# Peptides against a protein of PDB entry 5K2M: the designs that were tried, part 103

Target 1, 273 residues: chain A of PDB entry 5K2M
Amino acid sequence: MRIGITYTVLRREEMAIKERAGEFGEVVMLHEDDLLFPGNYDLDVVIIRNVSHFKALYTARLFESEGIPTVNSSRLIFEAGDKLFATLRLAGKVPVPEWKAALSEGGALRVPDSLGYPLVSKPVFGSWGRLLAKVNDRDSLEAVLEHRKWMKNPLYGIHYFQEFVEKPGRDIRSYVIGGEFVGAIYRYSNHWITNTARGGKAEPCSDPEVEELSVKAWEAFGEGALAIDIFESEKGLLVNEVNPNMEFKNAARVTGADMAGKLVEYAVEVAKT

## One batch from the design tools (peptide; made by RFdiffusion4, then SolubleMPNN)

Design b2_p18_3_s4 (from b2_p18_3, 10 letters changed)
Fold by OpenDDE base, seed 5:
Structure b2_p18_3_s4 (fold): chain B 273 residues (1-273), chain A 18 residues (1-18)
Amino acid sequence: as target 1 above (273 residues)
Amino acid sequence: DEEEEEELELALKEEEEE
């Protein structure tokens, strides 16, 4: 068994994945600078750990073109890494925040007629709460739309909105790998954007409802390793988004779950199919 | 890519804050 690991930065997650992969076979670390296609890669599977969503997507697709399976697959990265495409998968299987998509400014200006205020404007791509806006009124909506006209990436012209969900000063991040629930944490924040990166406390989440919902959310995609962001709302649990390029250092530390091991085990299973 | 550099900087900051 030869296991590739693509990476941009050797984080704690990549170190843990490397260590655990070494128990199953030969590990080939592949920095982004080492990648050139078409190539002659002698690998049975590749674990994708590129930081950039797009680099991860293209790297996965390039290996797949050479007949080498990836974890995650390019399909999963594509569908789960786009907030709108992820919502389309999730909405048929699990409760999600109320949402609207518009393909023009004129369409976007009508979103409050359905969702009301406050609402949240999200880019369809990007991590760590980047370019999230709480839109409280018409003036704020117009400002967000105006700024987006001047953004260079055409994907900023895809207007994705959610209802603003009042959260109890925390959210939930769960992890499902190969259809198995691995663990979950509460992420505490005094800000409406819950991000552990911004000094949020993490605590273990042991809730059977979270476990069941997380597995159902994963089943909407049907493969791979996903981090799942869940909101506690007055309407119950809502699946906000999924991440196919998960950070798990904090969750592994807090829960004691062997997330790196589970990811490697799944990659080995994928290599054998 | 400017977006990738920002993602990298954010990922690195997340590691330093722990």
Scores: peptide ipSAE 0.018, ipTM 0.573, DockQ to the pose 0.811
Fold by OpenDDE base, seed 3:
Structure b2_p18_3_s4 (fold): chain B 273 residues (1-273), chain A 18 residues (1-18)
Amino acid sequence: as target 1 above (273 residues)
Amino acid sequence: DEEEEEELELALKEEEEE
């Protein structure tokens, strides 16, 4: 068994994955600078750990074009890494926050007619709460839309909105790998945007409802390793988004779950299919 | 904490190149 690991930055997660992969076979670390295609890669599977969504997507697709399976697959990265495409998958299986998509400014200005205020403006791509805006009124909506017109990436012209969900000062991040629930954490923040990488405290989450919902959310995609962001709302649990490029150092530390081992085990299974 | 901030900055930079 030869296991590739692609990476941008050698984080704690990549180190843990490397260590666990070494128990199953030969490990080949592949920094982004080492990747040229077409290549003659002698690998049975590649674990994709590129930080960039698009670099991860293209890296996965390039290996797949050479007959090498990836974890995650390019299909999963594409569908899960786009917030709108992920919502389309999730909405058929699990409760999600109310959402609207508009393809023009004129369409976006009508979103409050259905969602009301406050609402959240999200880019369809990007991590760590970047370019999230809480929109409380029409003036704020017009400002967000005006700024987006001058952004160079055409994907900023895809207007994705959610209802604003009042959270109890925390959210939930769960992890499902190969259809198995691995663990979950509470992420605490005094800000409406909750992220552990931004100094949020993490605590173990042991809730059977979270476990069941997380597995159902994973089943909307049906493959790979996903981090799942869940809100505790007055309407019950809502699946907000999924992440195919999961960070798990805090979750592994807090829960004691062997997330790196589970990811490697799944990659080895994928290599054998 | 500082190492986590550097990792986040690198991650944000990679996403900005997209």
Scores: peptide ipSAE 0.020, ipTM 0.575, DockQ to the pose 0.114; fails the geometry check
Fold by OpenDDE base, seed 1:
Structure b2_p18_3_s4 (fold): chain B 273 residues (1-273), chain A 18 residues (1-18)
Amino acid sequence: as target 1 above (273 residues)
Amino acid sequence: DEEEEEELELALKEEEEE
């Protein structure tokens, strides 16, 4: 078996994936600079670890066009990596924060009539809490919408909003690979945006309700490896977001779960189908 | 951690180049 691993930066995750993949076959590391299509890749499966959502998406689709399966698939990357498309999948299976989408400023201005204030404005793409805005009032909404008009990417014209969820100073990140729950962590933050990359502490999360909900959230997509962001709310657990290009170094460290191994095992299964 | 900030900056930079 020949396992490709595409990457932008050789992070702890990619190193761990490489090491574990070596137990199953020959590993071919493919930096983004090595990727040229159409190509003659002698690979049974490719693990997609490009940092960019779009690079990951296109890389996956390009390998698939050559008959090489990918983990994650281009379909999963596309549907899970877009916050709105992910919400559309999730909302049919699991509790999600109340949300609205608008395709114009005039539509967006009516969102508070349904969601009220405070609400959260999100771009449909982007990571690390980029361009997340807590919108407390009409003036703040107008400001966000005004700024969006001057953004070059047309996807900023897709207005995605959620209710503001009051969290207990933390959120949950769980990991589901091939339909198996692998582990979960609490991410602590005093800021309403919980991101471990912004100095949040991680602790193990051992909650059967989180495990069950995480698997159901994964089943909304039905394939691949997902990190799942869950909120603890007054309404119970809410699935906020999924990530098809998960970081797991902190989660692996804190939980002791072999996330890299599980990802490789799943990729090997995909290669055999 | 400095490493997490560098990874975030790199990821943000890639998203800005898009």
Scores: peptide ipSAE 0.018, ipTM 0.575, DockQ to the pose 0.144
Fold by OpenDDE base, seed 4:
Structure b2_p18_3_s4 (fold): chain B 273 residues (1-273), chain A 18 residues (1-18)
Amino acid sequence: as target 1 above (273 residues)
Amino acid sequence: DEEEEEELELALKEEEEE
């Protein structure tokens, strides 16, 4: 078996995936600079680890066009990597924060009529809590919308909002690969944006409700490897978002779960189907 | 391009902080 791994930066995750993949077959590391299509790739499966959501999406689709399956698939990256599209999948299966989408500034200005304040403005794409705004009032909403007009990417003109969820100084990140729960962590932060990248502490999360909810959230998509962000709210557990381009170094370290191995095992399974 | 650069910078910062 020949396993490709596409990457932008050789992170701890990519190193771990490479190491584990070497136990199952020949590993071909493919930096973004090495990718040219159409190409003659002799690979049974490609693990997509490009940092950019769009580069990951297009890379996956390009390999699929050559008849090479990818983990994650371009379909999953597309559906899960867009916060709004992910919400559309999730909302039919699991509890999610209340949300609204608007396609114009005039529409966005009416969102508080439904959600109230405070609300959270999110870009539909992007990672690490970038461009998340807690919108406490009308003036803040107008400011966010004004700034969005000057952003170059037209996707910033897609206005996605959630209710602001009060969290107990933490959130949960769980991992489901091939429909199997692999592990979960608490991410602690004094900031309303909980991200380990921002100096948040991680602790193991062993909660059967989290496990069940995580699997159900994955089933909304029905394939691939997903990190799932879950909020502990006064209303119970809410699935906030999913990430088809998961970081897992912290989770693997804290839980001892073989995230990289599980990802490779799933990729090997995908290669055989 | 700017978003990709920011994603890279963030990914690199996450590596330096661990």
Scores: peptide ipSAE 0.018, ipTM 0.569, DockQ to the pose 0.827

Design b2_p18_4_s1 (from b2_p18_4, 10 letters changed)
Fold by OpenDDE base, seed 4:
Structure b2_p18_4_s1 (fold): chain B 273 residues (1-273), chain A 18 residues (1-18)
Amino acid sequence: as target 1 above (273 residues)
Amino acid sequence: DEEEYEELIREAIEIDKR
């Protein structure tokens, strides 16, 4: 078994994945600078750990074009890594926050007619709560839309909105790999944007409803390794988003779950398929 | 345009890294 691991930065997650992968076979670490296609790679599977969503997506697709399966697959990265596309998958299977998408400023200005205020403006791509805006009123909406007009990337012209969900000062991050629930954490924050990468406290979450919902959310995609963000709302649990390129160092530390091992085990299973 | 597409991807990657 030859396991590739693509990466941008050697983080704790990549180190843990490398270590666990070494128990199953030969590990080939592939920095982004090492990636050239077509490349005649001698690998049975590649674990995709590129930081950029787009680099991860293209890297996965490029390996797949060489007949090498990836974890996650380019299909999963594409479907799950875009917040709008992920919502389209999730909305048919699990409770999600109310959402609207608009493809023009004029369309976006009508979103409050359906969602009301406050609402959340999200880019369809990006991590760590970048360019999330709580939009409390018309003036704020107009400002967000105006700023989006001047952003060079045309993907910012895809206007994705959610209802603002009042959370109890925390959210839930769960992990499902190959359809198996691996663990979950509470992420505490005094800010409406909860993110452990920004210094939020993490605690174990042991809730059967979270486990069940997490598995159902994963089943909306039907493959791979996903981190799942769940809100505790007055309406119950809502699946906010999924991440096909998950950070798990805090969750692994807090839960004691072998997330790196589970990811590698799944990759080995994918390689054998 | 292929050049426009490459620029788009470069920008998307840079934005996603920030």
Scores: peptide ipSAE 0.013, ipTM 0.525, DockQ to the pose 0.078
Fold by OpenDDE base, seed 5:
Structure b2_p18_4_s1 (fold): chain B 273 residues (1-273), chain A 18 residues (1-18)
Amino acid sequence: as target 1 above (273 residues)
Amino acid sequence: DEEEYEELIREAIEIDKR
């Protein structure tokens, strides 16, 4: 078996995936600079670890066009990596924060009539809490909309909003790979945006409700490896978003779960189907 | 090791902006 691994930056996750993949076959590391299509790659499966959502999506689709399966698939990356498309999948299966989408500034200005204030403005794409805004009033909403109007990417004209969820100074990140719950962590932050990349404390989360909810959230997509962000709210657990390009260094360290091994095992299974 | 990882994440964020 020949396992490709595409990457932008060789992080601890990519190193762990490489090491574990070596136990199953020949490993071919493919930096973004090595990728040219069509390339006639001799690979049984490719693990997609590109940092950019769009580069990951296109890389997956390009390998699939050569008959090489990918983990994650281009379909999963597309649907899970877009916050609105992910919400559409999730909302039919699991509790999610109340949300509204608007396709114009005039539509967006009416969102508070339904959600009230405070609300959260999110771009449909992007990672690490980029361009998240807590919108407390009309003036703040107008400012966010004005700034979006001058952004070059037309996707910033897709206005996605959620209710503001009061969190107990933490959120939950869980991991589901091939339908198996692998582990979960609490991420502590005094900021309303919880991001582990900003030095937040992580602790193991052992909660059967989180496990059940995480599997149900994964089932909304039905394939691949997902990180799942869950809020603890007064309404109970809410699935906020999913990530098809998961970071797991902190979660693997804190839980002791072999997330890299589980990802490789799943990729090997995908290669055999 | 953690500082190095934070720097790698910062670099990755900048790459994703390009």
Scores: peptide ipSAE 0.019, ipTM 0.564, DockQ to the pose 0.108
Fold by OpenDDE base, seed 1:
Formats: structure tokens, C-alpha cells, sequence
Structure b2_p18_4_s1 (fold): chain B 273 residues (1-273), chain A 18 residues (1-18)
């Protein structure tokens, strides 16, 4: 078996994936600079680890066009990596924060009539809490919308809003690979944006409700490897978002779960299908 | 090790902006 691994930066995750993939066959590391299409890739499966959502999406699609399956698939990356499309999948299966989408400023200005304040404005794409805004009032909403008008990417004109969820100073990140729950962590933050990239403490999460909800959230997509962000709310557990290009270094360290191994095992399964 | 990883994440964020 020949396993490709595409990457932008060789992080601990990619190193761990590489190491574990070596147990199953020949590993071919493919930096973004090595990727030209159409190509003659002799690979049975490709694990997609490009940092950029769009690069990951297109890389997956390009390999699929050569008849090479990918983990994650371009379909999964597309649907899970867009916050709105992910919400559409999730909302049919699991509890999610109340949300609204608007396709114009005029539509967006009416969102509070339904959701009230405070709101969270999110871009449909982007990572690490970039361009998340807590919108407490009309003036703040108008400011966010005004700024969005002048952003170059037309996708910033897609307005996605959630209710503001009061969290207990933490959120949950769980990992489901091939339909199997692998592990979960609490991410602590004093800020309303919980992100481990901002120096948040991680602790193991052992909660059967989290495990069940995480699997159900994965089932909304039905394939691949997902990190799942869950909020603890007064309404119970809410699935906030999923990530088809998960970072797991902290989670693996804290839980002891073999996330890299599980990802490789799943990729090997995909290669055999 | 943590500082190096934070730097890699910062770089990754900048790459994702492209």
C-alpha cells in the first residue's frame, strides 16, 4: 500500500500520521509545492493535511479526479469546512446553536428580530476564530456589516449568525474518525472564543453524552475524520461546528488517544473499499 | 516546543489567509 500525505507545514500531527502510516505501507510525503495536476500519482489513498481549507478541498478533489481516494474526501471537506453547510447537516441530526443566514445587509439587519441580542457573527469560512464577532446591539451589527462590504472575498457577503451561547469558561472538542469516537477534551478560556491556539488549557473530557453526541454529529456527514466543537449550554450540549482538517496534538497528548493511528487505519480502510 | 508550535500556528494562519 502507498499512502500519500499532503501538507503545508510539517506539524506534530503530520509527523505522527507519517510515522503511523509507515506501519501500513510506503509513505509518500507531498508538500504543497510537490502537487501538480494532472499527475501520475501511484497512491492507494491520500491523507489531506493542507492547512488552508481551500487548498485541502482542491487537493482532495484533484486526487479524486485521478481515481485516488482521500481522507478526508472533497465532499466532506466542502460540507464540513463551511460553517453554514456544516450547520445544515448538523441541524437535522443534533442540537445546534440557534442560527440565521442572510444573503444581504438588509437581510442581516433583520436577524436580531428572530434571534435577539447578543449574536455571534461568523464568516462561513476561516479558522482559529478569525472574524468572529460578538454583536451586542444594533450599532455593532451595522459596523460588522459595513466592514464586510469592503472585504474582497465575496463569501464575506454570506452572513452567518448564531445565538451567543453562555459557556462555563470552556468548550469541548471531540474527535470521531470513521464513525468511532476517539476522544474529547475540554478547552478552557477566559474569553468567549475558546481556542487552544490562544493558549487555552486542555483537559480530558470523559462524558458519555459527549461521546454519543459526537458520533451523531459525525453521522450527519457519514464519513471521514472530524473534530467536533461542542458547547455546554443551559439548553444542554450543542454542536457548534466541525473541522475536517483537525488539529489533535493537544488532544492526543491530554487523552493519550492514538488519533494519528486511527486516522491512518481509516485511510487504509478507505483505500481497500 | 509549545512556542515553536505557536509560531507554526501563526504561520498557518497567515497561509490560510492566502
Amino acid sequence: as target 1 above (273 residues)
Amino acid sequence: DEEEYEELIREAIEIDKR
Scores: peptide ipSAE 0.019, ipTM 0.560, DockQ to the pose 0.109; fails the geometry check
Fold by OpenDDE base, seed 3:
Structure b2_p18_4_s1 (fold): chain B 273 residues (1-273), chain A 18 residues (1-18)
Amino acid sequence: as target 1 above (273 residues)
Amino acid sequence: DEEEYEELIREAIEIDKR
């Protein structure tokens, strides 16, 4: 068994994955600078750990073109890593926040007719709460739309909105790998954007409803390793988004779950299929 | 795209330090 690991930065997650992969076979670390295609890679599977969504997506597809399976697959990265495409998969399988998509400014200006105020504007791509805007009124909506016109990437012309969900000062992040629930944490924040990167506390989440909902959310995609972001709302649990390139350092520390081991075990399974 | 990538790298490094 030869296991590739692609990476941008050697984080604690990548170190843990490398260590666990060494128990199953030969490990080949591949920095982004080492990747050229077409190539002659002697690998049975590649674990994708590139930080950039697009770098991860293209890396996965390039290995697949060489006949080498990846964890995650390029299909999963594409569908889960786009907030709108992820919503389309999740919707009808699990509860999600109310949402609207518009393809023009004129369409976007009608979104409050359905969602009301306050609403949240999100880019369809990006991480760590970048370019999230709480829109309280018409003037704020017009300002967000005006700024989007001057952004260079065409994807900023895809207008994705959600209802604003009042959270109890926390959200939930769960982990499902190969259809198995691995663990969950509460992430605490005093800001409406909950992110552990902003210094929030993490605590273990032991809730059977979270476990069941997390597995159902994974089943909407049907493969791979996903981190799942869940909101506690007045309407109950809502699946907000999924991440096909999970960070798990804090979750592994808090829960004691072997996230890296589970990811490697799944990659070995994929290599054998 | 390049600026976004550089930002992602900086964020990843910062997260690893915590």
Scores: peptide ipSAE 0.012, ipTM 0.545, DockQ to the pose 0.832; fails the geometry check

Design b2_p18_4_s2 (from b2_p18_4, 10 letters changed)
Fold by OpenDDE base, seed 5:
Structure b2_p18_4_s2 (fold): chain B 273 residues (1-273), chain A 18 residues (1-18)
Amino acid sequence: as target 1 above (273 residues)
Amino acid sequence: EEEEYKELIEEALEVDKR
């Protein structure tokens, strides 16, 4: 078996994936600079580890066009990596924060009539809490909308909003690979945006409700490897978002779960299908 | 696009250095 691994930066996750993939077959590391299409790639499966959502999406689709399956698939990256498309999948299966989408400024100005204040403005794409805004009032909403008009990417004209969820100074990040729950962590933060990338404390989360909810959230997509962000709210657990480009170094360290091994095992099974 | 990508890489690298 020949396993490709595409990457932008060789992080701890990519090193772990490479090491574990070597136990199953020949490993071919493919930096973004090595990728040209169409190409004659002799690979049974490709693990997609590009940092950019769009580069990951296009890389996956390009390999698939040559008959090489990918983990994650281009379909999963597309649907899970867009917050609105992910919400559309999730909302039918699991509890999610109340949300509204508007396709114009005039529509967006009516969102508070349904959600009230405070609300959260989110871009449909982007990572690490980038361009998240807590909107407390009309003036703040108008300011966010004004700034969006001058942003170059047309996707910033897709106005996605959630209710503001009061969190107990933490959120939950869980991992589901091939339909199997692998592990979960609490991420602690004094800020309303919880992000492990900003140096938050992580602790193991052993909660059967989190496990069940995480599997159900994965089943909304039905394939691949996902990190799942869950809020603890007064209404109970809410699935906020999913991540098809999962970072797991902190979660693997804290839980002891073999996330890299589980990802490789899943990729090997995908290659056999 | 390149600047956003560069910031993403720099953020990813900073996260890896900690």
Scores: peptide ipSAE 0.017, ipTM 0.486, DockQ to the pose 0.811
Fold by OpenDDE base, seed 2:
Structure b2_p18_4_s2 (fold): chain B 273 residues (1-273), chain A 18 residues (1-18)
Amino acid sequence: as target 1 above (273 residues)
Amino acid sequence: EEEEYKELIEEALEVDKR
């Protein structure tokens, strides 16, 4: 078996995936600079670890066009990596924060009529809580919308909003690979944006409700490897978002779960299908 | 896009250093 691993930066995750993949077959590391299409790639499966959502998406689709399956698939990357598209999948299966999407400033200005204040403005793409804004009032909403007009990427003109969820100084990140719950962590932060990537403390989360909800959230997509962000709210657990390009170094360290191994095992099974 | 991508890489690198 020949396992490709596409990457932008060799992070701890990519190193762990490489190491574990070596136990199953020949590993071919493919930096973004190595990727030219069409190509004659002799690979049974490709694990997609490109940092950019769009590069990951296109890389997956390009390999698929050559008959090489990917983990994650281009379909999953597309649907899970866009916050709005992910919400559309999730909302049919699991509790999610109340949300609104608007396609114009005029539409966006009406969002508070439905969601009230405070609300959260999110870009449909992006990582590490980038461009998340807590919008407490009309003036703040107008400011966010004004700034969005000057952003070059047309996707910033897609106005995605959620209710502001009061969290207990933490959120939950769970991991589901091939439909199997692998583990979960609490991510602590004194800021309303909880992210371990920004230096938050992580602790193991052992909650059967989190496990069940995480699997259901994965089932909304029905394939691949997902990190799932869950909020603890007064309304109960809410699935906030999913990530088809999961970081797991902190979760693996804290839980002891072999997330890299589970990802590789899943990729090997995908290769056999 | 290029600036956003560079920023993503820089953030990813910062996350790896922690």
Scores: peptide ipSAE 0.014, ipTM 0.494, DockQ to the pose 0.818
Fold by OpenDDE base, seed 3:
Structure b2_p18_4_s2 (fold): chain B 273 residues (1-273), chain A 18 residues (1-18)
Amino acid sequence: as target 1 above (273 residues)
Amino acid sequence: EEEEYKELIEEALEVDKR
């Protein structure tokens, strides 16, 4: 078994994945600077750990074009890594926050007629709460739309909105790998954006409802390794988003779950299929 | 930990621009 690991930065996650992969076979670490295609890669599977969504997506697709399976697949990265496409998958299987998509400024200005205020403006791509805006009124909406108009990436012209969900000063991040629930954490923050990458504390979450919902959310995609972000709302649990390029160092530390091992085990299964 | 995440965010932003 020859296991590739693509990466941008050697994080605690990549170190743990490398260590666990070494128990199953030969490990080939591939920094982004080492990747050139087409190439004659002698690998049975590649674990995709590129930090950029787009770098991860294209890396996965390039290996797949050479007959090498990836974890995650380019299909999963594409569908799960876009907030709107992920919402389309999730909404058919699990409760999600109310959402609207608009393809023009004129369409976006009508979103409050359905969602009301406050609402959240999200880019369809990006991580760690980048360019999330809480929009409380019409003037704020117009300002966000005006700023988006002058952003260079055409994907910022895809207007994705969500209802503002009142959270109890925390959210939940769960992990599902190959359809198996691995663990979950609470992420605490005094800000409405609760991501631990912004200084939040993590605590273990042991809730059977979270476990069941997390597996159902994974089943909306049907493959790979996903981190799942869940809100505790007055309406119950809501699946907010999924991440096909999951960070898990804090979750592994807090829960004691062998997330790196589970990811490698799944990659080995994919290689044998 | 916060400093590590800051570096990762900065790197991710740079990589997404390339």
Scores: peptide ipSAE 0.016, ipTM 0.519, DockQ to the pose 0.165
Fold by OpenDDE base, seed 1:
Structure b2_p18_4_s2 (fold): chain B 273 residues (1-273), chain A 18 residues (1-18)
Amino acid sequence: as target 1 above (273 residues)
Amino acid sequence: EEEEYKELIEEALEVDKR
């Protein structure tokens, strides 16, 4: 078994994946600078750990074009890494925050007629709560839309909105790999954006409802390794988003779950399929 | 270390926005 691991930065996650992969076979670390296609890669599977969503997507697709399966697959990265595409998958299987998509400013201006205020404006791509806006009124909506017109990337013209979900000062991040629930954490924040990258405290989450919902959310995609962001709301648990290129350092530390091992085990099973 | 990784990830995300 020869296991490739693509990476941008050798983080604690990549170190852990490398270490665990060594128990199953030969490990080939592939920095982004090492990636040239077409190439002669003697690999049975590649674990995709590129930081960039697009680099991860293209890397996965390039290996797949050479007959080498990837974890995650380019399909999963594409569908799960886009907030709107992910919502389309999730909405058919699990409770999600109410959402609207608009393809023009004129369409976007009508979103409050359905969702009301406050609402959340999200880019379809990006991480760490970048360009998330809580839109409390018409003036704020107009301002967000005006700014989006002048943004260089045309994907900023895809307007994705959610209802604003009142959360109990935390959210949940769970991990499902190969259809198996691996663990979950609470992420605490006094800000409406609960991302741990902004200094949130993490605590273990042991809730059977979270576990069941997380597995169902994964089943909406049907493959791979996903981090799943869940809100606790007055309506119950809501699946907000998924991440096909998860950070798990804090979750692994807090829960004691062998997330790196589970990822490698899944990659080995993918290689055998 | 964690700050350096954040900066690198932020840079990578800026590239994705191009």
Scores: peptide ipSAE 0.008, ipTM 0.504, DockQ to the pose 0.082; fails the geometry check

